# Peptides against a protein of PDB entry 3V4L, part 79

Target 1, 386 residues: chain A of PDB entry 3V4L
Amino acid sequence: GQPLAKDKVALLIGNMSYWEHPKLKAPLVDVYELTNLLRQLDFKVVSLLDLTEYEMCNAVDEFLLLLDKGVYGLLYYAGHGYENFGNSFMVPVDAPNPYRSENCLCVQNILKLMQEKETGLNVFLLDMCRKRNDYDDTIPILDALKVTANIVFGYATCQGAEAFEIQHSGLANGIFMKFLKDRLLEDKKITVLLDEVAEDMGKCHLTKGRQALEIRSSLSEKRALTDPVQGAPCSAEALVRNLQWAKAHELPESMCLKFQCGVHIQLGFAAEFSNVMIIYTSIVHKPPEIIMCDAYVTDFPLDLDIDPKHANKGTPEETGSYLVSKDLPKHCLYTRLSSLQKLKEHLIFTVCLSYQYSGLEDTVEEKQEVNVGKPLIAKLDMHRGL

## One batch from the design tools (peptide; made by RFdiffusion4, then SolubleMPNN)

Design b2_p13_4_s2 (from b2_p13_4, 9 letters changed)
Fold by OpenDDE base, seed 3:
Structure b2_p13_4_s2 (fold): chain B 386 residues (1-386), chain A 13 residues (1-13)
Amino acid sequence: as target 1 above (386 residues)
Amino acid sequence: MTELVSTDPELSE
């Protein structure tokens, strides 16, 4: 019969905004596009941008809690990385220069933990550099992996090689995602799908002799990303997993705020990623005696590190939100919360209405505090232990 | 990572 997944879970991490290393661009688009494709494949997807070491560890731990016997696990990483002694290290955004294995997440350690969960399939898609880090001489003593015959690695590049971004004047994929996205929905064994992606990369004039996909697999079964999820959650564990994932994807409800002056504001929320939310405000009713009014959001929790200079923009793009702008209401003020993983408390902020009456020179302000609870990934308490 | 700016070759049509 066709293989069935007990469930399908993906963790996607895109690191771009490095503190001590060159900034990247492609992970933004790559994580977003891959998230949308994996959702079409009935994956439960957690998508995270710009994680510290601690945040990456917690993201992996939460991902591992979603894994169980016969579950398909997919880990995608786009960012800086290295490979020492056949071990792949994902570099967090807070990694020092030079970074070492102690500052990084070892993919083979994650694989070990996935094997303990008796997963049906383990897929690693690693869009990172595979050069040796000469500043890290640590030889990891890895325990022998279990023989599970369900492992697939897709490395965006060859051993000892770099991965590349396509610099366009706009949003562009990394090289790997450019080809992967065109085939990801195909009903093929995952190793066959990746082999076709490798052929496409090899035929492209941009990538020929510069970057080649490496496939490493022990997959003995004909498993595909298209494999259907087994029907209704029959176990308490499956119900818990579904509830945990649902919590990490719950947006705040849209609110209509009413001010004393008679102005009504619509406050709305949109998810760009599991840790990135757009807040938007719009004036939905204005008394005629009020000539001008704007609704600003302010007084965010300090943990979010929101620069007021980047808040309350006239377009989503001015906030750095280029991907979801088409799905947002027009004529709002937009604020991008890019670090929801940092939120320890409820998201409480102030909506400040600044307005002017006809024939008065002075601006008037009214303020309302808004509590939207813990949005998206903030429900998982990714900072439990800081 | 050196961002190889792979310039898309302008497909000169």
Scores: peptide ipSAE 0.104, ipTM 0.660, DockQ to the pose 0.078
Fold by OpenDDE base, seed 4:
Structure b2_p13_4_s2 (fold): chain B 386 residues (1-386), chain A 13 residues (1-13)
Amino acid sequence: as target 1 above (386 residues)
Amino acid sequence: MTELVSTDPELSE
């Protein structure tokens, strides 16, 4: 029979906005496209952008809590990285220059922890450079991995080689995701699927002799990403996992705010990623006596580090939201909250209505405080050290 | 032309 997954869980991390290193572009699109594909494969997908070392550790810990016996675990990483002595290191956005293993997450350590969960399949997709970091002379003494025969690594590049992104004037994938996305939905053993992706990369004139996929696997069974999830959650652990997942993806409900002047504002929310939310405001009713009217969001929690210069934009794209803009209502003001993992408390902010009456020169302001609780990933309390 | 950019931080110097 076809193998069954007890559940399917994915953590996708895309690091781009490095503090001390060159900024990347591809991880944004790659994480988003992979999220949508894995959702079509019935994966529970946590998608996170621009994580610090601490936030990456917490994201991995939360991911490991979703893993259990017979669960399929997939970790995708796109960002800076290196490989020393066959150990892959993912570089957080706050990593110093030069970075060392002490500033980075070791993938083989994550694999060890995944093996302790008795997972049905462990897939690592690593879209990062695999050059040696000569500033890190640390030889990690890793504990011997268990022989679980359920491990697949897809490295975007060969050992000691670079990964590349496509520089276009618009949104572009990394090289690995460009080919992976075309095959990811195929009902094939994951190692066969990745081998076909490797062949497609090898046929491309852009990538030929520059980047090649490396597959490392110890996979004794015919397991595919298409393998069906075992029916209704039959265990308390499966119910907890489903609830934890649902909490991490719960958007605030859209609100209709009524101001004293008789203006009605629709406040709406959209998820771009598990840690990235778009807030949008629209005027749904305006008295005829009011000639000008705008609804701004302000007074965000300081831990979100919201620059007012990037808030209340006339388009989603002006906020840096290029992916979900098609699914957003038009003619709003848009604000992108890109760091929901930093939120310690409830998301409380102010909706400020600025308006003018016909025949009056002075602008009037009315304000309403809005509490939307903990949106998306902020419900996981990633700041609570387990 | 589609330009490939390395994600290696050392090549950006």
Scores: peptide ipSAE 0.201, ipTM 0.760, DockQ to the pose 0.504
Fold by OpenDDE base, seed 2:
Structure b2_p13_4_s2 (fold): chain B 386 residues (1-386), chain A 13 residues (1-13)
Amino acid sequence: as target 1 above (386 residues)
Amino acid sequence: MTELVSTDPELSE
C-alpha cells in the first residue's frame, strides 16, 4: 500500500545574526522558502531565526514533544557549523569565539532522542560547513544508536568542506536550497529526490568542484515527503500535538482602535516566521477637522530588544521584512518583532496617535495600551527556567 | 558574476 505518515513535523532553524562570528544572509530566504514548501506537503512547520544555545535547546525539546510513533520528523538547519569525528554541531548565535561542542547542538544527540520516539522517518537537512573545528578537541561519546532503518541525512556539502551562499545584490538562496526547492514537491523516495538535487548541483558551473551534496541513508522503506498524513487525529496525544502546534502559529486578531478625537486605527499582525511578526497600523477613519494624524507603536516589552529607530517604518522593507511585504496592506506604518521567543510575558505595547486640528498649530497625542497575549512561538514559553 | 561566499567563520575574516 502507499506509505502513510501518522503526522509530519518540521523544525527549521536559520542562524544569521551571530554575535562573535561573521553574519550570514541566505538562511533568511532558505528557511522562508522551505517553510512554504513543507506547508504544501502538509508538514506542521516551526520556523525560527537567530536562536541562542538555550533557545535552540528548547526549540529541539518542543520539536521532540511533537514526535511520536510513525510521525515524520524533519530538522533543517542553516547557519555556521562544524563536524568533528563524524558528529555534526550546529552553532547558536551567542556562541563564543572560538566555539566548542559545549556551546553547540550535536545533531547525533537529537537523532538519538528522535529514535526513542519510534518515528516513521527522520530527515536531517544540514546547510552548514562540515570543516573540523581545531579549537574543539572533545570526542563526544555518543551512545549506540538504535538500528531503525528510517534515517536520511542531506548534507549541503562534503565532509571537511565548506557550504556557500550566493552573493547577490538582493535576496538569494544558499546553494543547497537553490536546488532543493525545485524538487522538494516531487512524489519520490526522499533519497531519490536528494540524489536528483545532488545531480543538479553537480551540473551547475557555479557549484561544480566547490560544493557537492552528501547523502547518508539507512532508509529501507519507500518513504517520501509527499506521503499522506493518516486521517483525523484519533488519539488524545495527536489532538494535543495539533493544538500545541496551532497555538504556536496563532496570530493576534486584527483590532480596530477608536480614539477620543474620533480617529479609528486598524492594528494588524502578520507572521514572517514562528518567532518573527510584523505589526502594522493604518488610519481607517479621520474626522474632517483633523488635518494630519499618525499612529505609532511604542513601549514594547524590554525582552524583545526593539530599537525605536527600526519601528514605525513607512515600508516593510525598511524594517528588514522583505519576504512578506507583498501580502501586507499598503500605506501603513510597520514594525518587525524578530525575537518573539524571548517574550516571557504578554505582548503589551502602546498605540500613540499624534494629530493636528485645522487652525491649531500644536500637535495633540492620545495613547491606548494594547494586550495581544502571547503571539506565535511565545505561547510555548521557550524561556521557562531562566 | 554571482560570487560564492563561504559560510565558514574562519575564512570570513
Scores: peptide ipSAE 0.201, ipTM 0.765, DockQ to the pose 0.485
Fold by OpenDDE base, seed 1:
Structure b2_p13_4_s2 (fold): chain B 386 residues (1-386), chain A 13 residues (1-13)
Amino acid sequence: as target 1 above (386 residues)
Amino acid sequence: MTELVSTDPELSE
């Protein structure tokens, strides 16, 4: 019979905005496109950008809570990384220069923890360099992995080699995602799918002799990412998993704010990633005696590190939101909250209406405080360990 | 021209 997944869960991490290392570009597009493809495959996807070491640890812990017997787990990482002694290390954005294993997440440690969950399939897609880090002499004593025969690694590059991104005038994928995205929806055994991706990369004149996909697998069964989820969640654990995932993807409801002057503002919310939200404001009603009015958002929680210079933009693109701009209402002011994982409290902020009456030179201001609770990933409380 | 940029932090200096 066709194999069934009990459920399908993916964690996607894209690190780009390194503090002490070169900034990347591809992870933004790669995480976004892979998220949309995995959602079409009925994966529960958590997508996170620009995580610190602590935030990456918590994201992995929350991902492991979603794993259970017969669940398919997929971890994707795009960012800086290295490989020492066959151990892959994902580099957080706050990693020092030089970084060491103590500053990084070991993928093989995550695999050990996934094996303890008795998962149906473990897929790792690692879009990172695999060079040795000569500043890290640590030999991880990894405990012997269980023989689960359900593991697949897709490495974007071969051992000791670099991964590359495509430099274009605009947004572009990394090399691995460029080829992976074209085949990811195919109903094939995951190792066969990745082998076809490797062939496509090998035919490309840009990548030939520079980057080659490596597949490492112990997968004894014909499992695919297309494998159907086993019917309605019958277990308490499956219900908890569904509720936890739903919480991590719950947007605030759109609000209609009414000001004393008679102006009405629509406040809306859109998810770009599980930790990235766009706030948008639009004037939906203006009294005729008001000649001009603008609605600004301000007074965000300090934990979000919102620069006012990047808030209240006339386009989503001016906020750094290039991917969801087509799905947003036009003629708004836009603000991008890119670090929702840092939010400890409720998202409380001020909507400030600045307006002018006909025949008055002075601008008038009205303010309303808005509490939208904990949006998206902030509901998982990734800071519970502090 | 499509250029490949290494994601290796040591080569991007």
Scores: peptide ipSAE 0.206, ipTM 0.767, DockQ to the pose 0.502

Design b2_p13_4_s3 (from b2_p13_4, 9 letters changed)
Fold by OpenDDE base, seed 5:
Structure b2_p13_4_s3 (fold): chain B 386 residues (1-386), chain A 13 residues (1-13)
Amino acid sequence: as target 1 above (386 residues)
Amino acid sequence: STKLVSTDPKLTK
């Protein structure tokens, strides 16, 4: 019969904003495009940008809670990384310079934990450098992996080689995602699909002799990313998985705020990533006696590190939101919350209305506090223990 | 002109 997945779950991590290392650009676009493609493949996708070591550990733990017998698990990582003794290390944004294995996440440890879940398929897509880190002499004592014959690694580069970004004027993919995205929806065995991506990358004059895809697999079955999810969740574990994923993707409801002056403000929310939300405000009603009227959001929780200079922008692009701008309402003020994984409490903030009456020189202010609960990934409490 | 740029962090002591 056609292979069936019990469910399909993906964790996508894009690290760019490193504290002690060169900033990257490609992971933003790569995580976004891969998220949209995996959603078309009926994956439950958690997409996270710019995670610390602690936040990455918690994201992996939450991902592992979504895994169970016959579930397809996909981990994508784009960022800095290294490979020592055949072990791949993902580098968090807070990693020191130089970093070591104790500052990083070992992919083979994650694979071990995925094998304990009896997953139907384990796919790792590692868009990072594979150079040896000569500052780390640690030999990880890994327990022997189980022979599960359901493992696929797609490495963006060869062993001991560098990965490359495309410096372009504007947004551009990394090399791996540039070719992967064109084939990802094909109904093919995942190793055959990746082999075709490797051929496409090898034909490109930019990448030829600089970067080549390595496929490492032990896949005994014809498994594809297109494999249908087995019908309605019949198990308690499948129901829990669906509820946990739904919690991590729940946006606040759009609301209409009414001020005493008779002004009405529409407040809306959009997800860019599982940890990145856009707030937008618009004036939907204004009494004719009010000649000027501005609405802005302020007083965010300190945990979010919101710079007021980047809040309340006339365009999504001025907030740093270039990807979802087309899907957002026009003629709003926009604020980007890029670190929802840090939110310890409910998202409480102030909507401030500044307005002027006809024939009065003085500006009047009205304020309304808004509690929207825990949006998106903040429902998973990824900061528990800080 | 599209240029490839290495993502190697070039670790320093």
Scores: peptide ipSAE 0.392, ipTM 0.895, DockQ to the pose 0.737
Fold by OpenDDE base, seed 4:
Structure b2_p13_4_s3 (fold): chain B 386 residues (1-386), chain A 13 residues (1-13)
Amino acid sequence: as target 1 above (386 residues)
Amino acid sequence: STKLVSTDPKLTK
C-alpha cells in the first residue's frame, strides 16, 4: 500500500532583510510559493520571514513540538548560509559580519532533534550557499546521528558552491524553487522528485555549470510528499498538534467600527505569512455632509517596529506586499505587520478617523482603540523561553 | 535580460 503519514508539518524560513549582510529577494517568493504548494499537499505549514537567531531557535523548537512518531517533517530554508565540515549553518538576519557557528543554526542539530521525535520522514530543503566560512574555524563535535533511514536533504547547490537568485523586473524565484515548484505536486518518491528537479536545473542554460542540486538521502522506504495523512486525529497528541497549528494561523475577524459622526469603517486582516499580516481599512458608510474621510491605523505596540512611513498606504504593494495583493479588497488603506513573532502582548492599535464637513475647513478626528488579541504566530508565544 | 545574482554574503574581516 502507499505509505501513510501520521501528519505532515513544514517549517519554512525565508531570511532576506539582513542587518550586516547583503539583502536577498528570492526567499519572499520562494517561501510563499512553497507554502501554497505544501498546503495543497495537506501539510501544516508555518511560514516565517526575517528571523533573528533567537526567533529562529524558537521557530525550530515550536516546529519540533509539532513532530511526533510517523509525522512527516519538512524544513525549508532560504537565506544566507554556509557549510563547514559537512555541517550546514542557516544565518539569522541579526548575524554579525563575519558570523560564526555560534551565531547560526546548525541543520544537523535540528536533524538530531527530529530523529528523537521518531518522525516518518525528515526532509531538508536548503536554498543557501554552501561555501566554506573561513572566519569560522570551529569544528562542531556533533553527536552521532541515529540510523533512521528516513532522511532527505535537497541542497540548492553543490558543496563549496554558491546559490543564485534570478534577478528579473519584479518578483523572482531562487534557482532551486524555480524548478522545484514545477514538480513538487508529483506523486513520486521524494528522492526521485528531487532527482528530476536536478535534471531540469542541469538542462537549463542559465544554471548549467553555475548551480546544481545535490541530493543526500538515507531513505529506505518509498515516501512521497503526496502520501496521505492517516485519518481523523486519533491521539491526544495529534489533536494538540492540530490545535497548535490552527492557533498559529488564526486571523482576527473583520470588524465594523462605527464613529460618532456616522462614518462606518471596515477593518480587515489578511495573512501573507505566519508572521506577516496586512491590516486594511475601508469606508463602508459616510454621511453626505462629510466630504473627505480617511481611516488610519496607528499606536501599534513598540515590539512590532512599525515605521509610520510604510503604514496606511493606498496599495498593498507600497507596503511591500506583492503576493497577496490580488486577494485583498481594493480602495483601502493598507498596513503590513512583518514581525508578528515579536508581539508579546495583545495586538492593540488605534483606528483614527480624519474627516471634514461640507463648508468647514477644520479637520475633525475621532479615535477608536481596537484589540484583536494575538494574531497568527503571536499565539505561539515564541518569546516565552520554553 | 535574466541575471543570476549570487547569495554569497561576501564576509569581511
Scores: peptide ipSAE 0.386, ipTM 0.893, DockQ to the pose 0.751
Fold by OpenDDE base, seed 2:
Structure b2_p13_4_s3 (fold): chain B 386 residues (1-386), chain A 13 residues (1-13)
Amino acid sequence: as target 1 above (386 residues)
Amino acid sequence: STKLVSTDPKLTK
């Protein structure tokens, strides 16, 4: 019969905004496009940008809680990385220069934990450099892996080689995602799909002799990313998992705020990633006696590290949001919250209306506090120390 | 012309 997945879960991490290392660009587009493709494949996708070591550990722990017997697990990482002694290390944005294994997440340790969950398929897509880190002398003593014939690694580059981004005037994919996205929806065994991606990358004059996909697999069964999810969640555990994932992707409801002057504001929310949300404000009603009015958002929680210079922009693109701008309403003020994983409390902020009456020179201000609870990934309480 | 940029962090002591 056709293989069935008990469920399908993906964690996608894109690290770009490194503190002590060169900033990247491709992970933004790569994580976004891969998220949309995996959602079309009925994956439960958590998509996270710019994680610290602690935040990456917690994201992996929450991902492992979504895994169970016969579940398909996919981990994608785009960022800085290295490979020492056949172990792959993902580099957090707060990693020191130089970094060591103690500052990084070992993919083979994550694989061990996934094998304990008795998963149906384990896919690792590692869009990072595989050069040796000569500043890390640590030899990881990995525990013996179980013999599970369900593992697939897709490495964006060869062992000891660099991965590359495409420098273009606009948004561009990394090399791996550029070819992966064209085939990801094909109903093929995942190793056959990745082999076709490797062939496409090898035919391209830009990448030929610079970057090549490496596939490492123990996969004995004909498993595909297209494999259907086994029907209604039959277990209480599967229901809890589905509810937890749904909560981590729930946007705040759109609000209509009414001010004393008779101005009405629509406050709306859009998800760019599981940890990135756009707030937008629009004036939906203005009394005729009010000649000018603007609605600003301010007084955000300090944990979000929101620079007021990047808030209340006339376009989504001015906030650094280039991907979801087509799906947003026009003629708003836009604010991008890029670090929702840092939110310990409810998202409380102020909506400030500044307005002017006809024939009065002075501007008037009215303020309303808004509590939208814990949006998106902030519902997982990633900061609760285990 | 499309340029490739390495994602190698080029670690320094």
Scores: peptide ipSAE 0.396, ipTM 0.896, DockQ to the pose 0.735
Fold by OpenDDE base, seed 3:
Structure b2_p13_4_s3 (fold): chain B 386 residues (1-386), chain A 13 residues (1-13)
Amino acid sequence: as target 1 above (386 residues)
Amino acid sequence: STKLVSTDPKLTK
């Protein structure tokens, strides 16, 4: 019969905003596009941008909690990285310069933990450089991996080589995602799919002789990303997994705020990623005697590190949100919360209505505090150890 | 013109 997945779970990490390293651009688009494709494949997808070491560890731990016997696990990483002694290291955004293995996540350690979960398939898609880090002399003592015959690595580049992104006047993919996205929905064995992606990359004049996909696999079964999920959750663990994933993807409900002046504000929420939310405010009713009014969001939790200069923008793009802007209401003020993983408490903030009456020079303010609970990834309490 | 940019961090001491 066709192979069945007990469930399908993906963790996608895109690191771009490095503190001590060159900033990247491609991971934003790559994580977003891959998230949408994997959702079409019935994956439960957690998508995270710009994680610290601690946040990456917690994201991996939460991902591992979603894994169980016969579950398909996919880890995608786009960011800085290196390879020493055949071990792949994902570099967090807070990594020092130079970084070492102690500052980074070893993919082979994650694989070991996935094998302990008796997963049906383990896929690693690593969109990072694979150059040796000469500042890290650590020889990892890896325990012998179990012979599970269900492992696939897709490396965006060859061993010891660089990965590339496309610099264009706008949003662009990394090289790997550019080709992967065109084939990802194909009903093919994952190693065959990746081999076709490698051929497409090799035919492209842009990438020829600069970047080539490497496939490393021990996959004895014909497993595909298209393999159907087993029907009704037949176990308590499957129900718990479904509930845990659902919690991490629950947006706050849209609110209608009513001010004493008779102005009504619609407050809405949109997910860009599991840790990135857009708040938008719109004036849905204004008394005719009020000539101008704006609804600002302010007083965010300090843990979110929200710069007021980047809040309350007239377009999603001015917040740095380029991907979901088509799905947002127009004529709002927009605020991008890009670090929801940092939220320890409920998301409480102030909606400040600033308005002017006809024939009065003075601006009037009314404020309402709003508690929206823990949005998206903040429900997982990724910071419980800080 | 489409330009490839390396994601190599170019580590420094």
Scores: peptide ipSAE 0.388, ipTM 0.893, DockQ to the pose 0.763

